# Designs tried in a protein design run: peptides against a protein of PDB entry 4Z63. Part 14

Target 1, 334 residues: chain A of PDB entry 4Z63
Amino acid sequence: LCLGMNDLTGNIPEDLFHLKRLNLLGIQENRLSGSLSREIRNLSSLVRLDVSWNLFSGEIPDVFDELPQLKFFLGQTNGFIGGIPKSLANSPSLNLLNLRNNSLSGRLMLNCTAMIALNSLDLGTNRFNGRLPENLPDCKRLKNVNLARNTFHGQVPESFKNFESLSYFSLSNSSLANISSALGILQHCKNLTTLVLTLNFHGEALPDDSSLHFEKLKVLVVANCRLTGSMPRWLSSSNELQLLDLSWNRLTGAIPSWIGDFKALFYLDLSNNSFTGEIPKSLTKLESLTSRNISVNEPSPDFPFFMKRNESARALQYNQIFGFPPTIELGHNN

## One batch from the design tools (peptide; made by RFdiffusion4, then SolubleMPNN)

Design b1_p9_2_s3 (from b1_p9_2, 3 letters changed)
Fold by OpenDDE base, seed 3:
Structure b1_p9_2_s3 (fold): chain B 334 residues (1-334), chain A 9 residues (1-9)
Amino acid sequence: as target 1 above (334 residues)
Amino acid sequence: STSSWITTE
């Protein structure tokens, strides 16, 4: 049953939950309100549940143990409160969980040992607090992780060095500290291609440790952290780099010539820093900006990107990394 | 733009 993208109001009729053979329920992008009924438990054949972009409130019902075939749960942009229900946090069938932009709170806890099929997790823009869950690497298929805009005070867990499945990771604006430790740990994630750390590590020094290496890194965003230091030499070894945003920091020194050696780099923002010297001539020879058509069909994160101009303005949303226009921004430097 | 930054929130 697909009823998305309408102007439906009220709650879901209870009789809908009598549909024992229903595989897909999509009611996204409506004005549905009230609590999400626990009677969803009756939809024992449900594979996909999309209730996103509604006005649902209350706690998410703890009925997911009765949904053994559920692979996709999308509930982003609602008013859900409380935590992730225990049955959901233990779901062996769930592939994708998207609860971005809700009011979920408490400690984030997932039983990753049980969640053997989880490959995509978006819990960005919630009210989770405490520490990052150390056991996330135990979710052996977890590839996409957005935990942005929560309050995960502290450091990236040491256990994340074992996060082999991790490919796309955002911790933007999550009150994280110790960028040196974070990068030192995350460099061990050998499948990591996208890393977003914007609005963390406020005032720290961007490490220039030559021992750091992100071989498969395509997207690095560490914007608006007030980071000190210079362009990190270790980044020069990330030969697959496509997008780099280090804007709104306090980085100094010259822009190194190796920045123009990235064959796939099509988006570069170093604006609002304190860089000095000349613009490297090598930037004028970026292949991606001169002669190469970038393949639009490359895998991308499941979570959206946003171009923020200020905290109060609605950001431009980009669902694909290649949705960003080819860009070189070096403005507002000393 | 030069007055913007990328995030996922």
Scores: peptide ipSAE 0.579, ipTM 0.911, DockQ to the pose 0.671
Fold by OpenDDE base, seed 1:
Structure b1_p9_2_s3 (fold): chain B 334 residues (1-334), chain A 9 residues (1-9)
Amino acid sequence: as target 1 above (334 residues)
Amino acid sequence: STSSWITTE
């Protein structure tokens, strides 16, 4: 049953939950309000539940143990409060959980040993507090993780060295500290292609440790951190780099010529730093900007990207990396 | 844009 993208109001009729054979329920992008009914438990055949972009409030019902076939739960952009219910945090069937842009709170706890099928997690823009859950690497299929805009004070856990499944990771604006430790840990994530760390590590030095290596890194965003230092030499070994945003930092020195050696680099923002010297001529020869035959059909994170001008303003949303226009931004430097 | 940055918030 797909009723998304309408102007439906009120609560879901209780009789809808008597549809025992229902596999897909999509009621997203409406004006549905009230609590999400506990009677969802009656939808025992449910594979996909999309209640996103509504006005739901209250706690998410703890009924997911009665939904053994549920693979997809999308509840982003609602008013849900409380924590992730225990049955959801222990779901062996769940592949994707998206609860971005809610009011969920408390410590983030997932039973990753039970969540054997979880491959995508978006909990960005909530009110989770405490530290990053150390057991996330135990979610052996977890590929896509957005935990942005939560209050995960502290450092990236050492256990994330073992996060082999991790490909797409965002921790933007999560009050993280110690960028050197974070990068030192995350470099061990062999499948990591996208790393977003914007609005963290305020005032720290961007490490220039030649021992750091991100072999498969395609997207690196570390913007608006007030980072000091220079363009990191270790980044030159990330030969697959496609998008680099280091804007709104306090980086100094020259822009290295090796920045133009990235064959796939199509988006570069180094604006609002303190870079000096000449613009590398190698940038004029970037293959991705000179060639018309660029493949734009590559895997991207499940979580959206936002182009923001400030923290409170409405941002432009980009659902795919290649949705960004080819860009070289070097403005507002010395 | 020179006045913007990328996030996932």
Scores: peptide ipSAE 0.583, ipTM 0.910, DockQ to the pose 0.649
Fold by OpenDDE base, seed 4:
Structure b1_p9_2_s3 (fold): chain B 334 residues (1-334), chain A 9 residues (1-9)
Amino acid sequence: as target 1 above (334 residues)
Amino acid sequence: STSSWITTE
């Protein structure tokens, strides 16, 4: 049953929950309100539930133990409060959980040992607090993780060095500290291709340590951190780099010539820093911007990107990396 | 844009 993208109001009729053979319920992008009924437990054949972009409120019902076939739960952009219900946090069938842009709170806890199928997690823009859950690497299939705009004070857990499944990771604006430790840990994530750390590590030094290496890194966004230091030499070894945003920091020194050696780099933002010297001529020879037609059919994060001018302003949404226009931004430097 | 940055918020 697909009723998305309408102007439906009110709550879900209770009789809908009598549809025992229903595999897909999509009611996204409406104005449905009230609590999500616990009677959803009656949809025992449910594989996909999309209630996103509505006006739902209250706690998410703890009924997911009665939904043994549920693979996809999309509830982003609602007014859900409370935590992730225990049955959801223990779901062995769930592949994707998207609860971005809600009001969920408390300590983030997932039973990763039980969540054997979880591959995508988007909990961005909630009210989770405490520390990042150390056991996330135990979610052995967890590839896509967005935890942006929560309050995860402290450092990236040491356990994340074992986060082998991690490919796309965002912790933007999550009150993280110690960028040196974070990068030192995350470099061990051999499948990591996208790393977004915007609005963290305020005033810290961007490490320039040759011991750091991100072999598969395609997207690095560490914007608006007030980071000091220079362009890190270790980044030059990330030969697959496609997008680099280090804007709105306090980086100094020259823009190194190796920045133009990235064959796939199509988006570069180094604006609003304190870089000096000349613009490297090598930037004029970026293959991606001259002759190379980059295939748009590359895997991308499940979570959207936003180009923001300030925290309160409406942002432009980009669902894919290649949605960004080819860009070289070097403005507002010394 | 020179006045923007990328997030996933």
Scores: peptide ipSAE 0.583, ipTM 0.912, DockQ to the pose 0.647
Fold by OpenDDE base, seed 5:
Parts: structure tokens; C-alpha cells; sequence
Structure b1_p9_2_s3 (fold): chain B 334 residues (1-334), chain A 9 residues (1-9)
């Protein structure tokens, strides 16, 4: 049943939950309000539930133990409060959980040993607090993780060295500290291709440790951290780099010539730093900008990117990395 | 944009 993208109001009729053979319920992009009914438990055949972009409120019902076939739960952009219900945090069937842009709170806890199928998690823009859950690497299929805009004070857990499944990771604006530790840990994530750390590590030094190595890194965004230091030499070994945003920091020194050696680099933003010297001539020879032959169908994060100008305002959304225009931004430097 | 940065928020 697909009723998305209408002007539906009110609550879901209770009789809808009598549809025990229903595999897909999509009611996204409406004006549905009230609590999400506990009677969802009656939809025992449900594989996909999309209630995103509505006006739902209250706690998410703890009925997911009655939904053994549920693979996809999309509830982004609602008014949900409370925590992740226990049955959801223990769901063995769930592949994708998207609860971005809600008012969920408390300590983030998932039973990763039970969530054997979880591959995508988007909990960005909520009110979670405390520390990052140390057991996330126990979610052995978890590939896509967005935890941006929560309050996860402290450091990246040491356990994330074992986060082998992690490919796409955003911790943007989550009050994280110790960038040296974070990078030192995350370099062990051998499948990591996308790393977004914007608005963290306030005023710290960007480490220039040649021992750091991100072999498969394609997207690195560490913007607006007021980071000191220079262009990190360790980044030169990330030969697959496609997008680099280090804007709005306090980085100094020269832009190194190796920045133009990235064959796939199509987006570079080093603006609003304190870089000096000449623009490397190698930037004029970036293959991606002279002869772009990039497949648009490359794997990408499930979470969207935003070009933000103000932390409180929603800006332009990019659903794919290649949605960004080819860019070289070097403005507002010394 | 010179006045913007990338996030996932």
C-alpha cells in the first residue's frame, strides 16, 4: 500500500492494521499526525514501513518483535520522542533504520549482536546524548552510519578499529574531541570510503602523521572545525580520493603539489583557511576535471549531504556524491 | 561555495 506524497491528514485508520498480508506500507510525505499506532504489530508480513516526512509524535511503539520480516523502517522527519524501542534495537530482520531528524533522546543503545542484518543506520539530527556506542562494530553488516548532529561528547571508541563493515560514516556536529585519536582509530576501517567529521574537534590540530593511512577513502569532509596545522601528508596516500572539504579551518602552509595527483578528485574545497604560497600547477591537470568519465552508479552513502551555510538552516541537499558539481574552492585564504 | 561547508545534518 503506497499512499505517499499526498496531503493526507490525521492518523492512520485502525482498520488498515487488519491487512496482515501487507508487505509494504508507504505513507511518507503527508501530514499524518498523532502517535504511530501500536497496532502496526498486526502487520506481521510487513517488509517495508515508510512513515517518513510526516507529523508523527510520541514514542515509537515497541512492537518490532511482532514484525519478523521487517527489513526497512523509514521514519525520518517526524516528531518522534524517547529512545529506540527495545524490540527495534534487537531486530534480527532489520536491514535499514532511518530515523533522521526526529527528537529521539537518551543514550544510543543497539543490541548489535542481535541486529545481524543491519546494514544502514541513520540517526542524524536527534537528541541522543552520552558516548558513541562502543558495540557498533558488533553489527557485522553495518556499512552506512549517520550519527550527525547528536551530542556524543568524547572520543571515537577504540572498538571502532574493528569496524570492518563500515564504509560510510558521518559524525558531523556531534561534539567529538580528539581528532588524532579518531583518525588513528578509523584508519583501521579498511572499507571506509566516506568520512564526514564536520563541526567537531574545535580548535584542535589536524594530525600530520605519516603513519596514518586511509586506503579506500573517497570522500573526506572535515569542515568548520577551526583545525590548525597544514595539509596532512598522510592524505596523499588515499589515491581514490574524489571529494575533499577542509573548508573553514585554520590550516596554514602551502597547498602541496600532490593534491593534483588524485585522478578521481573532482571536488576540492580548501576555502576559508590560512593557506599561503602558490596554487599548485598540478591542480590544472586534474583528470576528473579535464575529462570526466565517472560512473554515476557508484555506491554512495544512504544518508544525504547538505551544503550548509548556517547550522540551524536546512540547505541544499545532495543525495549522491556526484551530485556535487566539479569544484575547486581556494577562496578566502592568505 | 566559499560560504558553505558539507554536512550530513
Amino acid sequence: as target 1 above (334 residues)
Amino acid sequence: STSSWITTE
Scores: peptide ipSAE 0.567, ipTM 0.908, DockQ to the pose 0.611

Design b1_p9_2_s4 (from b1_p9_2, 3 letters changed)
Fold by OpenDDE base, seed 3:
Structure b1_p9_2_s4 (fold): chain B 334 residues (1-334), chain A 9 residues (1-9)
Amino acid sequence: as target 1 above (334 residues)
Amino acid sequence: SSSSYITTE
């Protein structure tokens, strides 16, 4: 049953929960309000539940143990409060959980040893606090993780050295500290292609350790951290780099010539730093900017990107990395 | 743009 993108109001009719053979329920992008009914437990054949972009409030019902076939739960952009229900945090069937932009709170806890099918997690823009869950690497299929805009004080856990499934990771604006430790840990994530760390590590030094290596890194965003240091030499070995945003830092020195050796680099923002010297001539030879053959079909994170101009302005949303225009921004350096 | 930055929030 697909009823998305309407002006439906009120609550879900109770008789809908008698549909025991229902596999898909999509009621996204409406004006549905109140609590999400516990009677969803009666939908024992449910594979996909999409309640996103509504006015739901209250706690998410703890009925996911009665939904043994549920693979997709989308609840982003609602008013949900409380934590992740225990049955949801232990779901062996769940592949994707999206609860971005809610009011969920408390310590983030997932039973990753039970969540054997979880491959995508978006909990960005909530009110979770405490430390990052050390057991996330135990979610052996977890590929896509957005935990941005929560209050995860401290460092990236050492256990993330073992996060082999991790491909797309955002921790933007999560009160993280120790960028040197974070990068030192995350370099062990051999499948990591996208790393977003914007609005963390306030005033720290960007490490220039030649021992750091991110072999498969395609997207690196570490903007608005007021980081000191220079363009890191270790980044030159990330031959697949497509997008680099280091804007709004305090980086100094020259822009190195090797920045033009990235064959796939189509988006470069080094603006609002303290870089000096000449613009490398190698930037004029970037193959990705001279060729129209951008592979639009490359895998992308499940979480959206936002281009923020001003805190008061609505950010532009980009659902795919190649939605960004080919860009070289070097402005506001000295 | 020079006045913008990328995030996921």
Scores: peptide ipSAE 0.607, ipTM 0.915, DockQ to the pose 0.666
Fold by OpenDDE base, seed 2:
Structure b1_p9_2_s4 (fold): chain B 334 residues (1-334), chain A 9 residues (1-9)
Amino acid sequence: as target 1 above (334 residues)
Amino acid sequence: SSSSYITTE
């Protein structure tokens, strides 16, 4: 049953939950309100539940043990409160969980040993607190992770060295500290292609350790961290780099010539730093900017990117990395 | 953009 993109109001009729053979319930992009009924438990054949972009409130019901076929739960942009219910945090069937832009709180806890099918997790823009869950790497299929705009004080857990499934990771604006440790850990994520760390590590030094290596890194965003240091030499080995945003830092020194050696680099933002010297001539020879054939058909994160002018401003949404225009931004440097 | 930065928020 697909009722998305309407102006439906009120609660879900209870009789809807008598549809025991229902595989898909999509009621997204409406004005539905109230609590999400625990009677969802009666939808024992449910594979996909999309309640996103509504006015739902209250706690998410702890009924997911009665939904053995549920693969997709989309609840982004609602007013849900409380934690992730225990049955959801233990779901062996769930592939994708999107609860971005809610009011979920407490410590983030997932039973990753039970969540054997989880491949995508978006919990961005919630009120989770405490530390990053050390057991996330135990989610053996977890590829996409957005935990942006939560309050995860401290460092990236050492256990993330073993996060082999991780491909797309965002921790933007999550009160993280110790960028050197974070990068030292995350370099072991052999499948990591997208890393977004914007609005963390405030005032720290960007490490220039030549031992750091991100072989498959395509997207690196570490903007608005007030980072000190220079362009990191270790980044020159990330031959697949497509997008680099280091804007709004305090980086100094010259822009190195190797920045023009990235064959796939089409978006470069080094603006609002303290770079000096000449613009490398190699930037004028970037193949991705001179050739018309940008490969648009690459795997992308499940979570969107946002271009923000400030923390409170309405952002421009980009659903895919190639939605960004070819860009070289070097403005507001010395 | 020189006045903007990228996030996933």
Scores: peptide ipSAE 0.617, ipTM 0.915, DockQ to the pose 0.648
Fold by OpenDDE base, seed 5:
Order: structure tokens, then sequence, then C-alpha cells
Structure b1_p9_2_s4 (fold): chain B 334 residues (1-334), chain A 9 residues (1-9)
């Protein structure tokens, strides 16, 4: 049953929960309000539940133990409060959980040893507090993780050295500290292709340690951190780099010539820094800007990117990396 | 863009 993208109001009719054979319930992009009914437990055949972009409030019902086939739960952009229900945090069937842009709070806890199928997690823009959950690497299939805009004070857990499944990771605006430790840990994530760390590490030095190596890194975004230092030499070994945003920092020195050696680099933003010297001639030879082979089928993060101009304004949303226009932005440097 | 930055929030 798909009723998304309408002007439906009120609550879900109770009789809908009598549909014991229902595999898909999509009621996204409506004006549905009130609590999400506990009677969803009656939908024992449910594989996909999409309640996103509504006006739901209250706690998410703790009924996911009665949904043994549920693979997809999308609840982004609602007014949900409380924590992740215990049954949801222990779901062995769940592949994707998206609860971005809610009012969920407390310590983030997932039973990763139970969540054997979880491959995508989006909890961005919530009110989670405390530390990052150290056991996330125990979610052995977890590939996509957005935890942006929560209050995870402290450092990236050392356990994330063992996060082998991690491919796409965002911690934007999560009050993280110690960029040197974070990068030193995350370099061990051998499948990491996308790393977004915007609005963290305020005023720290960007490490220039040649021992750092991100072999498969395609997307690096560390914008608006007020980072000091220079263009990091370790980044030159990330031969697959496609997108680099280091804008709105305090980086100094020259833009190195190796920045033009990235064959796949199509988006470069180094604006609003303190770079000096000449523009590297190698940038004029970027193959990606002259002959863009748009790989239509390239894997991308499940979470969207946002081009944020003003804190109060709606950011432009980009669902895929290749949605970004080919860009070289070097403006507002000294 | 010189007046913008990328995030996921």
Amino acid sequence: as target 1 above (334 residues)
Amino acid sequence: SSSSYITTE
C-alpha cells in the first residue's frame, strides 16, 4: 500500500493494521499526525515501512520484535521523541534505518551483535548526546552511517579501527574533538570512500602526518572547522579522490601541485582559507573536468549532501556525489 | 561555492 505524496491528515485508520499480508506500507510526504500506532505490530508480513515526511510525534513504538521481516524503516522528518526502541535496536531483519531529522534523544545505543543485517543507518539531525557508540563496528554489514548534527562530545572511538564494513560516514556538526585521533583511527577503515567531518574539531591543526593513508577515499569533506595547517601530504596518496571540500578553514601555505594529479577529482573547494602562492598549473589538466565519464551506477551514500550557505536557509540537497557540478573554488584566500 | 560548504545535516 503506497499512499505517499498526498495531503492526508489525521491518524492512520486502525483497520489498516488488519492487513496481515501487507509487505509495504508507504505513507510518506503527508500531514499525518499523532503517535505512530503500536498496532503496526499487527503487520507481521511488513518488509518496508515508510512514514517519512509527516507530523508524527511521541515515541516510536517498541513493537519491532513482532515485525520479523522488516528490512526498511524510514521515519525521517517527523517529530519523534525518546530513544530508539529496544526491539528496533535489536532487530535482526533490519537493513536500513532512517530516522534523520527527528527529536530523538539520550545516548545512542544499538545492539550491533543482534543487528546482523543493518547496512544503512541515518540518525542525522537528532538530539542524541553522550559519546559515539563504541560497538558500531560490531554491526558487521553497516556500510552507510550518518550521525551528523548530534552532540557526540569527545573523540572517535578507537574501536572504529575495526569498522571494516564502513564505506560512507558522516559526523558533521557533532561536537567532535581531536582530528588527529579521528583520522588516525578512520584510516584503518579499508572500505571508507566517503568521509564528512564538517563543523567539528574547531580550531585544531589538520594533521600533515605522512603515515596517514586513505586508500579508497573518494569524498573528503572537512569544511568549516577553522582548521590550521596546510594541505595535508597524506591526501596525495588517495588516488581515487573525486570530491574535496576543505572550505572555511584557516589553512595556509601553497596549494600543492599534486592536487591536479587526481584523475577523478571533479569538485574542489578550498575557498575561505589563507592559501598563498600560485594556482597549480596541474589543475588545468584535471581529466575529470575535460572528459567527465559520469558513471551512472557508481555507489553513493544513502544520506544526502547539503550545500549550506546560511544556517537559517534551506540548503541545496544533493542525493548523489555526481549531482555536484564540476567545481574549482579557490576564492577568498589570502 | 565560495559562500557555502558541504554537510549532511
Scores: peptide ipSAE 0.600, ipTM 0.914, DockQ to the pose 0.646
Fold by OpenDDE base, seed 1:
Structure b1_p9_2_s4 (fold): chain B 334 residues (1-334), chain A 9 residues (1-9)
Amino acid sequence: as target 1 above (334 residues)
Amino acid sequence: SSSSYITTE
């Protein structure tokens, strides 16, 4: 049953939950309100539940132990409060959980040893507090993780050295500290291709440790951290780099010539730093900007990106990395 | 844009 993208209002009729053979319920992009009924438990054949982009409120019902076939739960952009229900945090069937842009709170707790099928997690823009969950690497299939815009004080857990499944990771605006430790840990994530750390590590030094190595890194975003230091030499070994945003920091020194050696680099933002010297001639030879061969069909993160222009303006959303226009931005350096 | 930066929300 697909009723998405309408102007439906009110609550879900309770009789809808009598549809025991229903595999897919999509009611996204409406004005549905009230609590999400616990009677969802009656949809025992449910594989996909999409209630995203509504006006739902209250706690998410703790009924997911009665949904043994549920693979996809999309609840992004609602008014849900409380924590992740215990049955949801223990779901062995769930592949994707998206609860981005809600009011979920408390300590983030997932039973990763039980969540054997979880491959995508989006909990961005919530009210989770405390520390990052140290057991996330126990989610052995977890590839895509967005935890942005929560209040995860402290450092990236040491356990994340073992996060082998991790490919796409965003921790932007999560009050994280110790960028040196974070990068030192995350370099061990051998499948990591996308890393977003914007609005963390306030005023710290960007490490220039030549021992750091991100072999598969395609997307690095560490913007608006007020980071000191220079262009990190360790980044020169990330030969697959496609997008780099280090804007709105306090980085100094020259832009190194090796920045033009990245064959796939199509988006570069170094603006609003303190870089000096000449623009490297190698930037004029970036193959990705001279040829039409931008591979639009590469795997991307499941979480959206946002181009934030001004604090007061709504950010422009980009759902795909290649949705960003080819860009070289070097403005506001001195 | 020189006045913008990328984030996730």
Scores: peptide ipSAE 0.638, ipTM 0.921, DockQ to the pose 0.742; fails the geometry check

